# Designs tried in a protein design run: peptides against a protein of PDB entry 9GMZ. Part 12

Target 1, 343 residues: chain A of PDB entry 9GMZ
Amino acid sequence: TGFPLELLTRPATERLAYFENYTVAHPRLKEVYEILMRTIAEPAGASFIFVYGASGVGKTTLRLRVEQKLTELALPKLESDRARVPVVGIEAIAPESRYFNWKEYYTRALITLEEPLIDHKFDYGVRGISRDNFGKINVESKVVAPALRRALENALIHRHPDVFFVDEAQHFGKVASGYKLQDQLDCLKSLANMTGILHCLLGTYELLTFRNLSGQLSRRSVDIHFRRYCADSPEDVQAFKSVLLTFQQHLPLAETPNLVDHWEYFYERTLGCIGTLKDWLKRVLSDALDREATTITLKDLQKRALSVAQCQKMFKEIQEGERQLSETEADVQNLRSALGLGA

## One batch from the design tools (peptide; aimed at target 1 T1 T23 K241 Q249)

Design b1_p10_8_s2 (made by RFdiffusion4, then SolubleMPNN; from b1_p10_8, 4 letters changed)
Fold by OpenDDE base, seed 5:
Structure b1_p10_8_s2 (fold): chain B 343 residues (1-343), chain A 10 residues (1-10)
Amino acid sequence: as target 1 above (343 residues)
Amino acid sequence: MEPVEPLPLP
């Protein structure tokens, strides 16, 4: 069953919003979702979860779906515990400077943690942090990063989320020296330990650098690889085609476009990343709706495709990440073999 | 909207 046919009589904005809100539970998303949900429920003494994968693989979609589900599961408890937040999720911003801005990070984390649905005003004991009449946190410019950290620690303890998500977490790695990277990791580790809150860092394969640099984090972390679909795997190709089939049925157009017949072109321009695919289709759908078009053509797709040069760049970044993982897997296997543990 | 599983190809 495709989109609700009634959408064809609805405004373009509503038709677009339908597709934007539509999520295909593709196999890799489902797998990672299940692992992540299980790990959040039973962290087994882990303080960190690392979710790494290609840009546009769907990590933000994963996060949002987990946040939604954790919120739904917490609703019965939230009625009795009005101080509790079930989940908090932020996106780490790329620093304009060569150094990660902890002040901005803590500020954004506090603002997100204190979103207006929480009636219970908590005083974090930090001068220059206040709530407005709408419950929004205001942080004065004079508040220093160590004070914001203490406020966030207190907030996390008081709100006790099941997990703290940080999307685009590779931006923590944008520091001028390895020592500073370790300091960043130790800072995050300390925050997780002091609050008792599980942290989930989502990002690109650059997160592997965090895994490798902190043998202490590695012992208290769960790693989740969010893989793209690979064209060399018949199963992955089939899954990718099934995603295209599902999307073509859920494009709110009068005539169902044949996307599946163009699967190779879609693969070429998405590298098997479903987020990239969805974003591409959203742009094309928007253009089609603006033109009151009955369907999407290959020419419409081509107009909004990533360039070959963009795809080549993204592919090199993916290959480097996949190589690092493969080498790590081989090293583990070699270590096991050397230990007399069967391969 | 709930995520839906991809449809199998015929």
Scores: peptide ipSAE 0.062, ipTM 0.746, DockQ to the pose 0.904
OpenDDE base, seeds 1, 2, 3, 4: peptide ipSAE 0.037, 0.036, 0.040, 0.033; ipTM 0.766, 0.723, 0.790, 0.737

Design b1_p10_8_s3 (made by RFdiffusion4, then SolubleMPNN; from b1_p10_8, 5 letters changed)
Fold by OpenDDE base, seed 3:
Structure b1_p10_8_s3 (fold): chain B 343 residues (1-343), chain A 10 residues (1-10)
Amino acid sequence: as target 1 above (343 residues)
Amino acid sequence: MELHDPLPLP
């Protein structure tokens, strides 16, 4: 089964949008999705979920799918409780300055909580936060970060989301020399404790540094490793090739390109990260549609590939993250053995 | 947004 053939007569924008919206439920995505959904349903006193993995592994896709599913599951209850938001998700922004912009973070979180067609105007108890005639939250420049935090705490308590997602959460770690990463974690921990809302931080392996800084967070956190596909695993190679075959059949082009025969080149330039693969194919598809091309060639792929230098940098970051996890697994095994617990 | 199972390799 491939793309709807009717797309070949549709505008390039619609053809591109089809592929952008097409999501392959690859094995690692399904596994992490099931773990995450179960953990959100039964947090067992956890205040945090950490989802970490390589850049471009598919964490944003995971988030969006969980957000969609939680919204669908909440729909029957939302008819009776119009104040409730089932889920909220934001992306953390890399600070332009040496410190994380908490004022911007709180503002974005408030806007996201209030963007749904929620007729119930809540008074945030903070002067200078208003809704415009379109229902959008406006925050006056005079509103200080502590007031925005209180407004967010009140909004989270009132809206009662099942989870608060923060994507690209490694950006909390980008603090200047002299600021403690611990202060950022303590701020997030305080927000979770004050609201009673489960927080899910999605990010790169840089999140492992956050996890290791607070033994107290470790007791209240669930860790989910979103692994890439590894070329040394025959099963992972088959899964990766299956994803290539699926994308091949769902590129809305007149002639189906042979992506599977180039699987090694795709693996070399994605490191087994399906998000990186999808984004590469989107760029190549966009270029092909702009040229009214009938197919995608290897030359078209090469034109939009990450450079070898970019892949080498990304691979070093992955290897360091995988090493840290492997060391932790070995430490757990050593502890179990020392406790007289079998391997 | 639909989730699609990957196609089996031939």
Scores: peptide ipSAE 0.281, ipTM 0.891, DockQ to the pose 0.931
OpenDDE base, seeds 1, 2, 4, 5: peptide ipSAE 0.264, 0.266, 0.257, 0.268; ipTM 0.886, 0.886, 0.883, 0.886

Design b1_p10_8_s4 (made by RFdiffusion4, then SolubleMPNN; from b1_p10_8, 5 letters changed)
Fold by OpenDDE base, seed 3:
Structure b1_p10_8_s4 (fold): chain B 343 residues (1-343), chain A 10 residues (1-10)
Amino acid sequence: as target 1 above (343 residues)
Amino acid sequence: MELVDPLPLP
């Protein structure tokens, strides 16, 4: 089944929006989705979930799908408990300064918790936090970070989400020289402990540095590796080609482009990351729609591809992350062997 | 938002 043929008569904006909202349930996404959903349902005393993987592997897509599913599952209960929010998801902002902006983080989290679907007014007990006539939270510039933190703690307790998602969580690690990443982790740990809310941090392999900093977080964290597809695995190559086949059928163009025949070029420029692939195809589709083109050519793909230099940089970052995980797996095996536990 | 399984390669 391809895209709805009716889209060919629709505006370019609707055609692009269709493809943007289209998600392929590729094997790695399904696997990580199932693990994450089970872990959220049964956290077994965990306070944190770490989801790490390559940039553009599809972590944001995973988050959005889990948020959707948790919302759907909560709908029957939300009718009786109008104070409840089933899930909260925010993206951590890269700090413009050397320091993570906690004030901005708390403000964005509060705004997200208080989206207009929640008619139930909560008093945060903090002066300078108000709702406008549209129900949006307004935070006055005079409100200090400790007051915003208390407001967020109270809001999280009152709204009792099943999980609090933080996407691009590697940005917590961008601390100035001399500030400890540990202090950021201790802040997050304290927020999770004070609220009793499970936190899920999604990010790049830079999140692995968080594991090494707190032996106490490791005891209360679940780790989920969102792997890319590897060209040395026949099964992974087959899965990647199947994703290309699916995308080519769901590009709302008059003529179906042949993406599968170019799978090696797609792999070279995405490193097996489906998010990177989708974003590339979105850019190319947008250009094609702007030109009223009937199809996408290899030249159109080349025009919007990541440069070889960008791919080499990304690949180096991936190899370092995969190496660190492989070393950890070897350490586990060595520990098992030393304990007299068989391989 | 529909999750679609990847199509089998021919």
Scores: peptide ipSAE 0.224, ipTM 0.873, DockQ to the pose 0.923
OpenDDE base, seeds 1, 2, 4, 5: peptide ipSAE 0.108, 0.111, 0.137, 0.091; ipTM 0.817, 0.817, 0.844, 0.804

## One batch from the design tools (peptide; aimed at target 1 A239)

Design b1_p11_1 (made by RFdiffusion4)
Pose (drawn by RFdiffusion4):
Structure b1_p11_1 (pose): chain A 343 residues (1-343), chain P 11 residues (1-11)
Amino acid sequence: as target 1 above (343 residues)
Amino acid sequence: SLLTFETSLTP
């Protein structure tokens, strides 16, 4: 397989768009996608899905793909329920203040729930907020956060989404003190419990500070780790080389450059993160198409790679996250002994 | 030997 040969006659813009729209279902992503879909289809009391992963591993692409896939299920279902949004997805806003702005979060979440059939919803539940009949949801600055949250709860319980996505969930950790971390997630837990809607939280390894704050949160959450490819296990190396080969075969050029020969350097500057690899390859392809180059040279790759210091920070954070998320037989035995079960 | 992977295009 490979890129369509017709693209050679097309201008560079078509080649660049093709490579941008190209995706690879590498094993780690496939496994994480399958787990996430299975868990969304049947939460069974869980109120959170934590998706831990390094920067550029593909959390956002996973969110988008799962959103698109779930939207397909909604079309047959719509014949039964005219007013139902299948998936709602938003991004956590990094606040300018010391603490996360819950009022802005509620405002944006309610705004994202705009639908053309707004007549079906009628009143949101609290005065002071309504659509301006121009397709935009208007909220009043005098409306307080408890009333806005109540309106969001009512809207969510009415629409009943399958899953609620909060991309970049590490921004929830912006707090004014050292003790507010548990409350920051308890508020979202209460919202999810009352609305009966699973809240899937995606973020980098900084989200691990939100892991196990309390036993209640521990039970109300499901951990999904989007592990990067590690050079330690030969199987992961084989998979990383294989992803490079797929990219080598699928980037539009006159002749396919050799990328497997330079797999070590790619791993050095990407740490196995597939998104970081594709961003680099797309940048190099764009640089090459400017000069109409027939192949990719090592010099081109080096020109637009990542700095050593940046990769050192990436690896430090990744090592800390993998150390925190590691699970061994020793931990299982310790738990068995402490539980008094034995063996 | 290297592995083969599934591929797709986004809409």

Design b1_p11_1_s1 (made by RFdiffusion4, then SolubleMPNN; from b1_p11_1, 3 letters changed)
Fold by OpenDDE base, seed 4:
Structure b1_p11_1_s1 (fold): chain B 343 residues (1-343), chain A 11 residues (1-11)
Amino acid sequence: as target 1 above (343 residues)
Amino acid sequence: SLLSLETSLLP
């Protein structure tokens, strides 16, 4: 199976959009998707789901596919309950200041939750929040963070999403002191408890710091590790090569490039992260389409590759995260052994 | 579903 051959006669914009919208259903993505969907359907009293893994592993792709699936599953019920939103997803932004901008967070969450497709107007109970003639939420500058929080709590209760996604959630941890991090976690916990809405935080291995700081969150959280492919595993190498084979079949070019023959170079510059791989191939495809090229070459790949210095930095961050997880797994085994539960 | 697409396996 490959791209539709009729794309070769289409504009560069349509050819690029095809590849951007294409998702390889690789083994790790399927596994994490199934676990996440099951956990959302049956949270068993959990208030949080943590999805952690390397930068560029594909967490945003996972989120978007889960959001799509939850929306599709909710469609029959949304015909009868027009107030309901099946899912809401936001990206946490790196704070411009030394402190997390809660006002911006609540504003973005409200804007995303209250998309103009919702026919049912809701009273937020807060002065200075309105809808324009296009149904877009307007938040006046005078509205303070505590009022925006109350508006978000009311909106989440009224719209009752199955899950609230926060992507790049490691940005909550960018505070100058562990005390301020605890306050932020307590704030998120309070929001989840007050609304009864399941929160899914997706992020890098920096999310492990959140897990460790709140023993109370750990009791009400489900952890999902989104692993990269490792070159020391023959099975992972084979899966990574299979992803390259799939991508080469779905690049809308006249001549199919041989990506698989360069698998080591692709691995070197992606660290086994499929999101990083896809983003690299999108850049290379865009360049090829701009030149009306029939294929892509190793030189075209090299032009858009991450630098060795970038890869070395990313690899150190991954190794530190994988180390912290391995220590946690060992600590659990040691605790079980010490309790006499056996291995 | 888009996730039901099989990843091509190397022969």
Scores: peptide ipSAE 0.026, ipTM 0.702, DockQ to the pose 0.101
OpenDDE base, seeds 1, 2, 3, 5: peptide ipSAE 0.007, 0.022, 0.008, 0.018; ipTM 0.494, 0.642, 0.511, 0.629; seed 5 fails the geometry check

Design b1_p11_1_s2 (made by RFdiffusion4, then SolubleMPNN; from b1_p11_1, 3 letters changed)
Fold by OpenDDE base, seed 3:
Structure b1_p11_1_s2 (fold): chain B 343 residues (1-343), chain A 11 residues (1-11)
Amino acid sequence: as target 1 above (343 residues)
Amino acid sequence: SLLSFDTSLLP
């Protein structure tokens, strides 16, 4: 199955949008999706889900697919309960300052929670929060962070989403010198506890630092490792080649490029991260469409590849995260052995 | 379909 051939007669913008919206359902994405959907349906008293993995592994794609599915599943209930929002998803912003901007976080969360054309005006109980003539939330500059928090708590209780997603959640870890990462985590725990809403934090391996800071999190969190494909695994190599084959069939070009023959080069420059691969192919496709090219070449790929220095940096960050997880697995094994549970 | 995966290269 390839792209619709009719796209070859369409504008470059429509061809690019097709590829941008296209998602390969690769094995690791399916596995993590199934675990995440099950955990959201049956959180078993968890207040947090941590989804961690390499930058560009596909965490944002996972989030968007779960948001779509939760929305689809909620549609029959939304006909009767027009106040309900099935899911909320935001991206955490890297602070410009040395401290996380909670005012901005609460404002963005409120805006996102109320973006659905919910005819039901909710009174947030906070002066300086209003809706414009288009139904968009406006937050006056005079509204302080504690008031925005109360507004968000009230909105989350009233809208009762099945989950609250925070993408790029490692940005909560960017605290100023002298601030405790624990204080950020305690703020999030308090929000989850006050609202009764399950929080899912998606991010890089820097999220492992959050997990390690609180023995109380371990009792109230579910961990999901979104692994990359590894070149030392024959199964992972075949899965990666199958992803390349699928992408080459879904590039809306007149001549299908042979990506699979270059799998080692794709692996070298993506480290087995499918999001990084997709973003690379998107850039190359955009350049090809701008030139009205019939296909993409190895030279076109090389022009938009990450540098070796970028890949080496990313690989060190991955190895450190994978090492920390392996050490944790060894600690579990040591604990089992110490408890007299067989290895 | 928004999701596709070619398994032809998988054993």
Scores: peptide ipSAE 0.016, ipTM 0.614, DockQ to the pose 0.080
OpenDDE base, seeds 1, 2, 4, 5: peptide ipSAE 0.009, 0.007, 0.010, 0.008; ipTM 0.552, 0.546, 0.557, 0.499

Design b1_p11_1_s3 (made by RFdiffusion4, then SolubleMPNN; from b1_p11_1 with F5L T10L)
Fold by OpenDDE base, seed 2:
Structure b1_p11_1_s3 (fold): chain B 343 residues (1-343), chain A 11 residues (1-11)
Amino acid sequence: as target 1 above (343 residues)
Amino acid sequence: SLLTLETSLLP
């Protein structure tokens, strides 16, 4: 089934919003979603989940779909437990300085946990944290990071989410020294241990450096690799073409564009990353709607494509991440073989 | 054959 044909009579803003909100349940997204949902339901003593993959693979889309599903599953319980929040999701901000801003992180986490619609107000035990008349948390500038941490610990314990999501989590690793990166890991580990809340860190392959620094986190972590589609796999090429076919049916244009015939060009400029593909198509759709075009052309695609130089840079970053993972997989196999566990 | 993929991960 394509887009609702009634959208062709609707404003350009509504047509664009339809495509922005549209999600293709592509094989890699479905696989990672099922693994992540199962791991959240049965963490088996894990305190962390690491979800890593290429930039633009679709990690934020995965997070949002899991947040939606966990919320839906929790609705019957939320009627009896008005203090509970089913899930919390934040994005880590890239520090302008060489130091991660923990004060900002804790403040954003508290604001996200404490939706105005939650009737059950509790005292954080911290002076300078208040609620406005709309129930929104206000944190005074005088509140220090250790006090905000205690407030967040209390809030996480009281609200008891099934998982705490941190998107763009590679930004914790942007610290100039390996020692400071260990301190960040120990801080996150302590927060997870003190609250008993499962943490899911989503990020690029830079998150692998973060994973490898703490042998203690590794013992209490589950790893999920969100792979791109590879052009050397016939199955991956077929899946990528099926994504293009699905997107072309869901572009709210009078004439269905033929995206599938250009699959190699789409692959060249996305590296098999479906988020990158969707964002490209959004830009092209916006341009088409602005000029009241009936379809999109190859020229329209070329105007909004990433440059070859950008793709070459992204591909080098992907190859380095995939190499590090292949070495880790080989090390696990070598360890298993050395233990007399069959390969 | 190419297949149209599902619109939702949610049942």
Scores: peptide ipSAE 0.055, ipTM 0.776, DockQ to the pose 0.481
OpenDDE base, seeds 1, 3, 4, 5: peptide ipSAE 0.050, 0.032, 0.029, 0.034; ipTM 0.769, 0.757, 0.715, 0.685

Design b1_p11_1_s4 (made by RFdiffusion4, then SolubleMPNN; from b1_p11_1, 4 letters changed)
Fold by OpenDDE base, seed 3:
Structure b1_p11_1_s4 (fold): chain B 343 residues (1-343), chain A 11 residues (1-11)
Amino acid sequence: as target 1 above (343 residues)
Amino acid sequence: SLLSLDTSLLP
């Protein structure tokens, strides 16, 4: 089943929005989604979930789908408990300065927790945090980071989300020379411990550096590897082709483009990352709609493709992350063998 | 949001 044919008579903005809101339920996304949902439902004393994988693998899509599902599951309870927020998700921002901006992080988290039409005004116990006439949280410039942290702790305790998502969480690792990455982890760990709220950090393979820094976090964390599709796996190649087939059916164009015949070129320029693929197709679709084109051609694809240099850089980052995981798997196997546990 | 996969090419 393809896109609704009625979209062909709709404005370009609606056609683009359809594709932007469309998600391919590809095998790796389903697998990671099921693991993540199960882990959120039964954290078994975990305080953290780490979801790591290549840039553009689809981590943000995973987050948004889990947020949607947790919200849907909570709706019957939210009618009786209007103070509860089922889930909160923020994106960590790359610091402009040499240090992570905790004041901004806490402010964004507070705003996100309070954006739902929650009629229950909570007193954060902090002067200079107010709601405007539209219910938006306003934080006065005089409010210091420790006060914002206390406000966030109180808000998380009061709202009781099943999980707190932080997307692009590798940005916590962008500390100046002399600041310890450990201090950022200890801050997050303290927030999780003080609130009792499960934290899910989504990010690139740079999150592995965080995972390895604290043996104590290791005991209280669940790891989820969101893998890309690999060209050396026939099953992964077929899954990738199925994703292309699905996308070509859901591009709201008069003539269905043949994306599958170009699968090798799509793989070359996405490295098996479905988010990268989707973003590429969005750009190409936007250009096609602006030109009132009936289809997408290979030339249209080439115009919006990542450069070979960009792909080579991304591939090096992926190979380093996959190598680190493979070494860890080998270490586990060596430990099992040394313990007299079978391979 | 729509969630689908054409599995016709999957084994």
Scores: peptide ipSAE 0.096, ipTM 0.801, DockQ to the pose 0.079
OpenDDE base, seeds 1, 2, 4, 5: peptide ipSAE 0.026, 0.061, 0.022, 0.024; ipTM 0.712, 0.789, 0.698, 0.707

Design b1_p11_2 (made by RFdiffusion4)
Pose (drawn by RFdiffusion4):
Parts: structure tokens; C-alpha cells; sequence
Structure b1_p11_2 (pose): chain A 343 residues (1-343), chain P 11 residues (1-11)
């Protein structure tokens, strides 16, 4: 397989768009996707899905793919329920203040729930907020956060989304003190419990500070780790080389450059993160198409790679996250012994 | 836009 040969006659813009729209279902992503879809289809009391992963591993692409896939299920379902949004997805806003702005979060979440059939919803539940009949949801600055949250709860329980996505969930950790971390997630827990809607949280390894704050949160959450490819296990190395081969075969050029020969350097500057690899390859392809180059040289790759210091920081954070998420037989034995079960 | 997805074959 490979890129369509017709693209060679087309201008560089078509090649670049093709490569941008090209995706690879590498094993780690496939497994994480399968687990996430299975868990969304049947939460069974869980009120959170944590998706841990390094920067550039593909959390956003996973969110978008699962949003598209779930939207497909909604079309047959719509014949039964005319007012139902299948999936709602938003991004956590990094606040300018010391603490996360819950009022802005509620405002944006309610705004994202705009539908053309707004007549079905009628009143949101609290005065002071309504659509301006121009397709935009208007909220008043005098409306307080408890009333806005109540309106969001009512809107969510009416629309009943399959899953609620909060991309970049590490921004929830912006707090004004050292003790507000548990409350920051308890508020979202209460919202999810009352609305009966699973809140899937995606973020980098900084999200691990939101892991096990309390037993209630521990039970109301499901951990999904989007592991990067590690050079330690030969199978992961084989998979990383294989991803490079797929990219080598699928980037539009006159002749396919050799990328497997330079797999070590790629891993050095990407740490196995597939998104970081694709971004680099796309940048190099864009640089090459400017000069109409027929192949990719090592010099081109080196020109637009990542700095050593940046990769050092990436690895430090990744090591800390993998160390915190590691699970061994020793932990299972310790838990067995402490539980008094034995063996 | 359309998206194209290809699976990875690992030997």
C-alpha cells in the first residue's frame, strides 16, 4: 500500500492535506481506543474516565475519532429521540487567575450544547439565560455560578449525552491553595453523579495528581493509560519501526525515503510518541515540498527536529508518569496481605 | 474533511 500516485501531478497543497488527513492505527492506540469505547458503551456506575498519556501521544486524535464513531450510532437512535446530542466535548480553559474559573467552564459547556431545535428544550431552568434567536446562547454576567450549573445539569439530563469529554483536564489542577485539589474534582464528581453522565477526562501526566484523592473518587473513576512506545521491550521497538515504515510508504514524494535506517534518531527525538513523530514528519514534508525535493534527507529531518533540552524535559515527565502508573506483582501481594485474604 | 486510517502490521 501507499499514497495515491495521482497526487504527484497535484500541487503541494493537495499532498500536504493528504498527509495531514492520514492516520495510523498503531497497536497502542488501537488498544486504548477499544478500551475507551468499551468503557463508554457501558460505564456501570463509573463517573470518570481518566486517559493518561504523554504529550503528543494522540489523546486529542483519539477523542476526535471516538466522537466521530459515536456520532454514527446516534443517527439510527435519532429516529426514536428527536432531541439528543450523542457526544459533547470541550476543553478545560487554563485560567488567568490563581484558581480555575468554574463559572466560565459552565458557560462554555452550556454554549457547546446549542442545537437548532432549541424549541424542544424550552426554558433551561433559570432566568437570565436564553438563546437570542440568532443561533447563539446568551448568558448574563449577573447570573451566578450555582444557577448556571443548575441550568447545565438540567440541560444535560434533558439531552442525555452518551459521554462528556473534557480535553486537557490537567487545567483543573490550577488552585489557589494546597488543599483545594480534592474539592476541584469533587465538584465534577457531584455534577456527573447528578446528571448521570460519564465525564471522560483527557490530559498529560500532570493529570496524575488527580488520580487517587479519595476512595469515593477511586471507585467513581476508570484509569486508561495511553502508554508511549518504549525502547526496552523489543515488541514496542518493532511497532515503532513499523509505524515509521507505514509513514515512509505513505508520505507523498517522488521516491520513498528510507526511514527505518534512522529509527534510533527518530526515537531519540520523539520518545515513541506517535503524534510527535507525525508532526515532525509533516513539518519535514512541508519543508521539502517548498523546494520540490524528490526525497527526504537526514539534514531535512535534523533541521526541523526538537531540541535536546525539550526532549530531556519530555523524558523526565514521562519517566515520572510511568513510575507513578507502574503496577507490579509486589503491589498485588501487598494488597492481598493487608486485606487479610492471604495467597 | 475525510480521514484515512491504516493499520500497522507488526512482524
Amino acid sequence: as target 1 above (343 residues)
Amino acid sequence: SALITTEVVVP

Design b1_p11_2_s1 (made by RFdiffusion4, then SolubleMPNN; from b1_p11_2, 8 letters changed)
Fold by OpenDDE base, seed 1:
Structure b1_p11_2_s1 (fold): chain B 343 residues (1-343), chain A 11 residues (1-11)
Amino acid sequence: as target 1 above (343 residues)
Amino acid sequence: PEVIEVDLEVP
């Protein structure tokens, strides 16, 4: 079934919002979703989950769907425990300096955790943290990072989310090398341990550096690889074509565009990343709606495509990440062989 | 937000 035909009589804003708000449940997204949901439900003593994959693979979509599902599952418990937040999710900011801004991180985490709809007043035990008349957290500039950390620890303990999401978590690694990176990881580990809250770090393949540098995190972490679709796999090509078919059926246009026939071009300009594909189609749909066009043409697609140079850069970053994972898998096999464990 | 299943029957 395609989009609701009534959308064709609706304003361009509603037609675009329809396309923005639906999620194509493609095979890789379903797989990673199921693994992540299971891991959150049964962390088995893990303190961290690492979800890594290419930029534009759909990690943010995954996070949002998991957040939605965890919220839905928590609703019956929230009736009795009004202090509880089922899930908290933040995006890590790229640091402007050689130092990660922990003060900003803790502030954003507190603001996100303390949703305005939470009637339960909580004393953070920290002077200079208040709520406005709308229930939003205000943090005075005088509040130092260690005090904000304690406030966040107390808030996480009190609100007890099933998971704490940090999107774009590779930004933790950009500012620190060696000892400083270890200190940052130990800081995150300490936060997870002190609160008892499972942390899920989502990011690019740069997250693999965290996995390799901290033998202590490795013992208490679950790794989830969110793979792109690969053109060298017939199954992945078929799945990618199926995604294109689903998108073409759900573009709210008078004439259904034939996206599937152009699958190679879509693959060339998305590298098998469905988030990149959705964002591309969203831009093209917006342009088509602005022109009151009946359909999308190849020329419309070409106008909003990533350049070949952008795709080449992104592909090199993907290949490096996939190579590092392949080497890690080989190292595991070599370790198993060296331990006398069969392959 | 609506979740749409992928149509795996691509011709």
Scores: peptide ipSAE 0.195, ipTM 0.827, DockQ to the pose 0.417
OpenDDE base, seeds 2, 3, 4, 5: peptide ipSAE 0.150, 0.177, 0.166, 0.195; ipTM 0.808, 0.823, 0.817, 0.829; seeds 3, 4 fail the geometry check

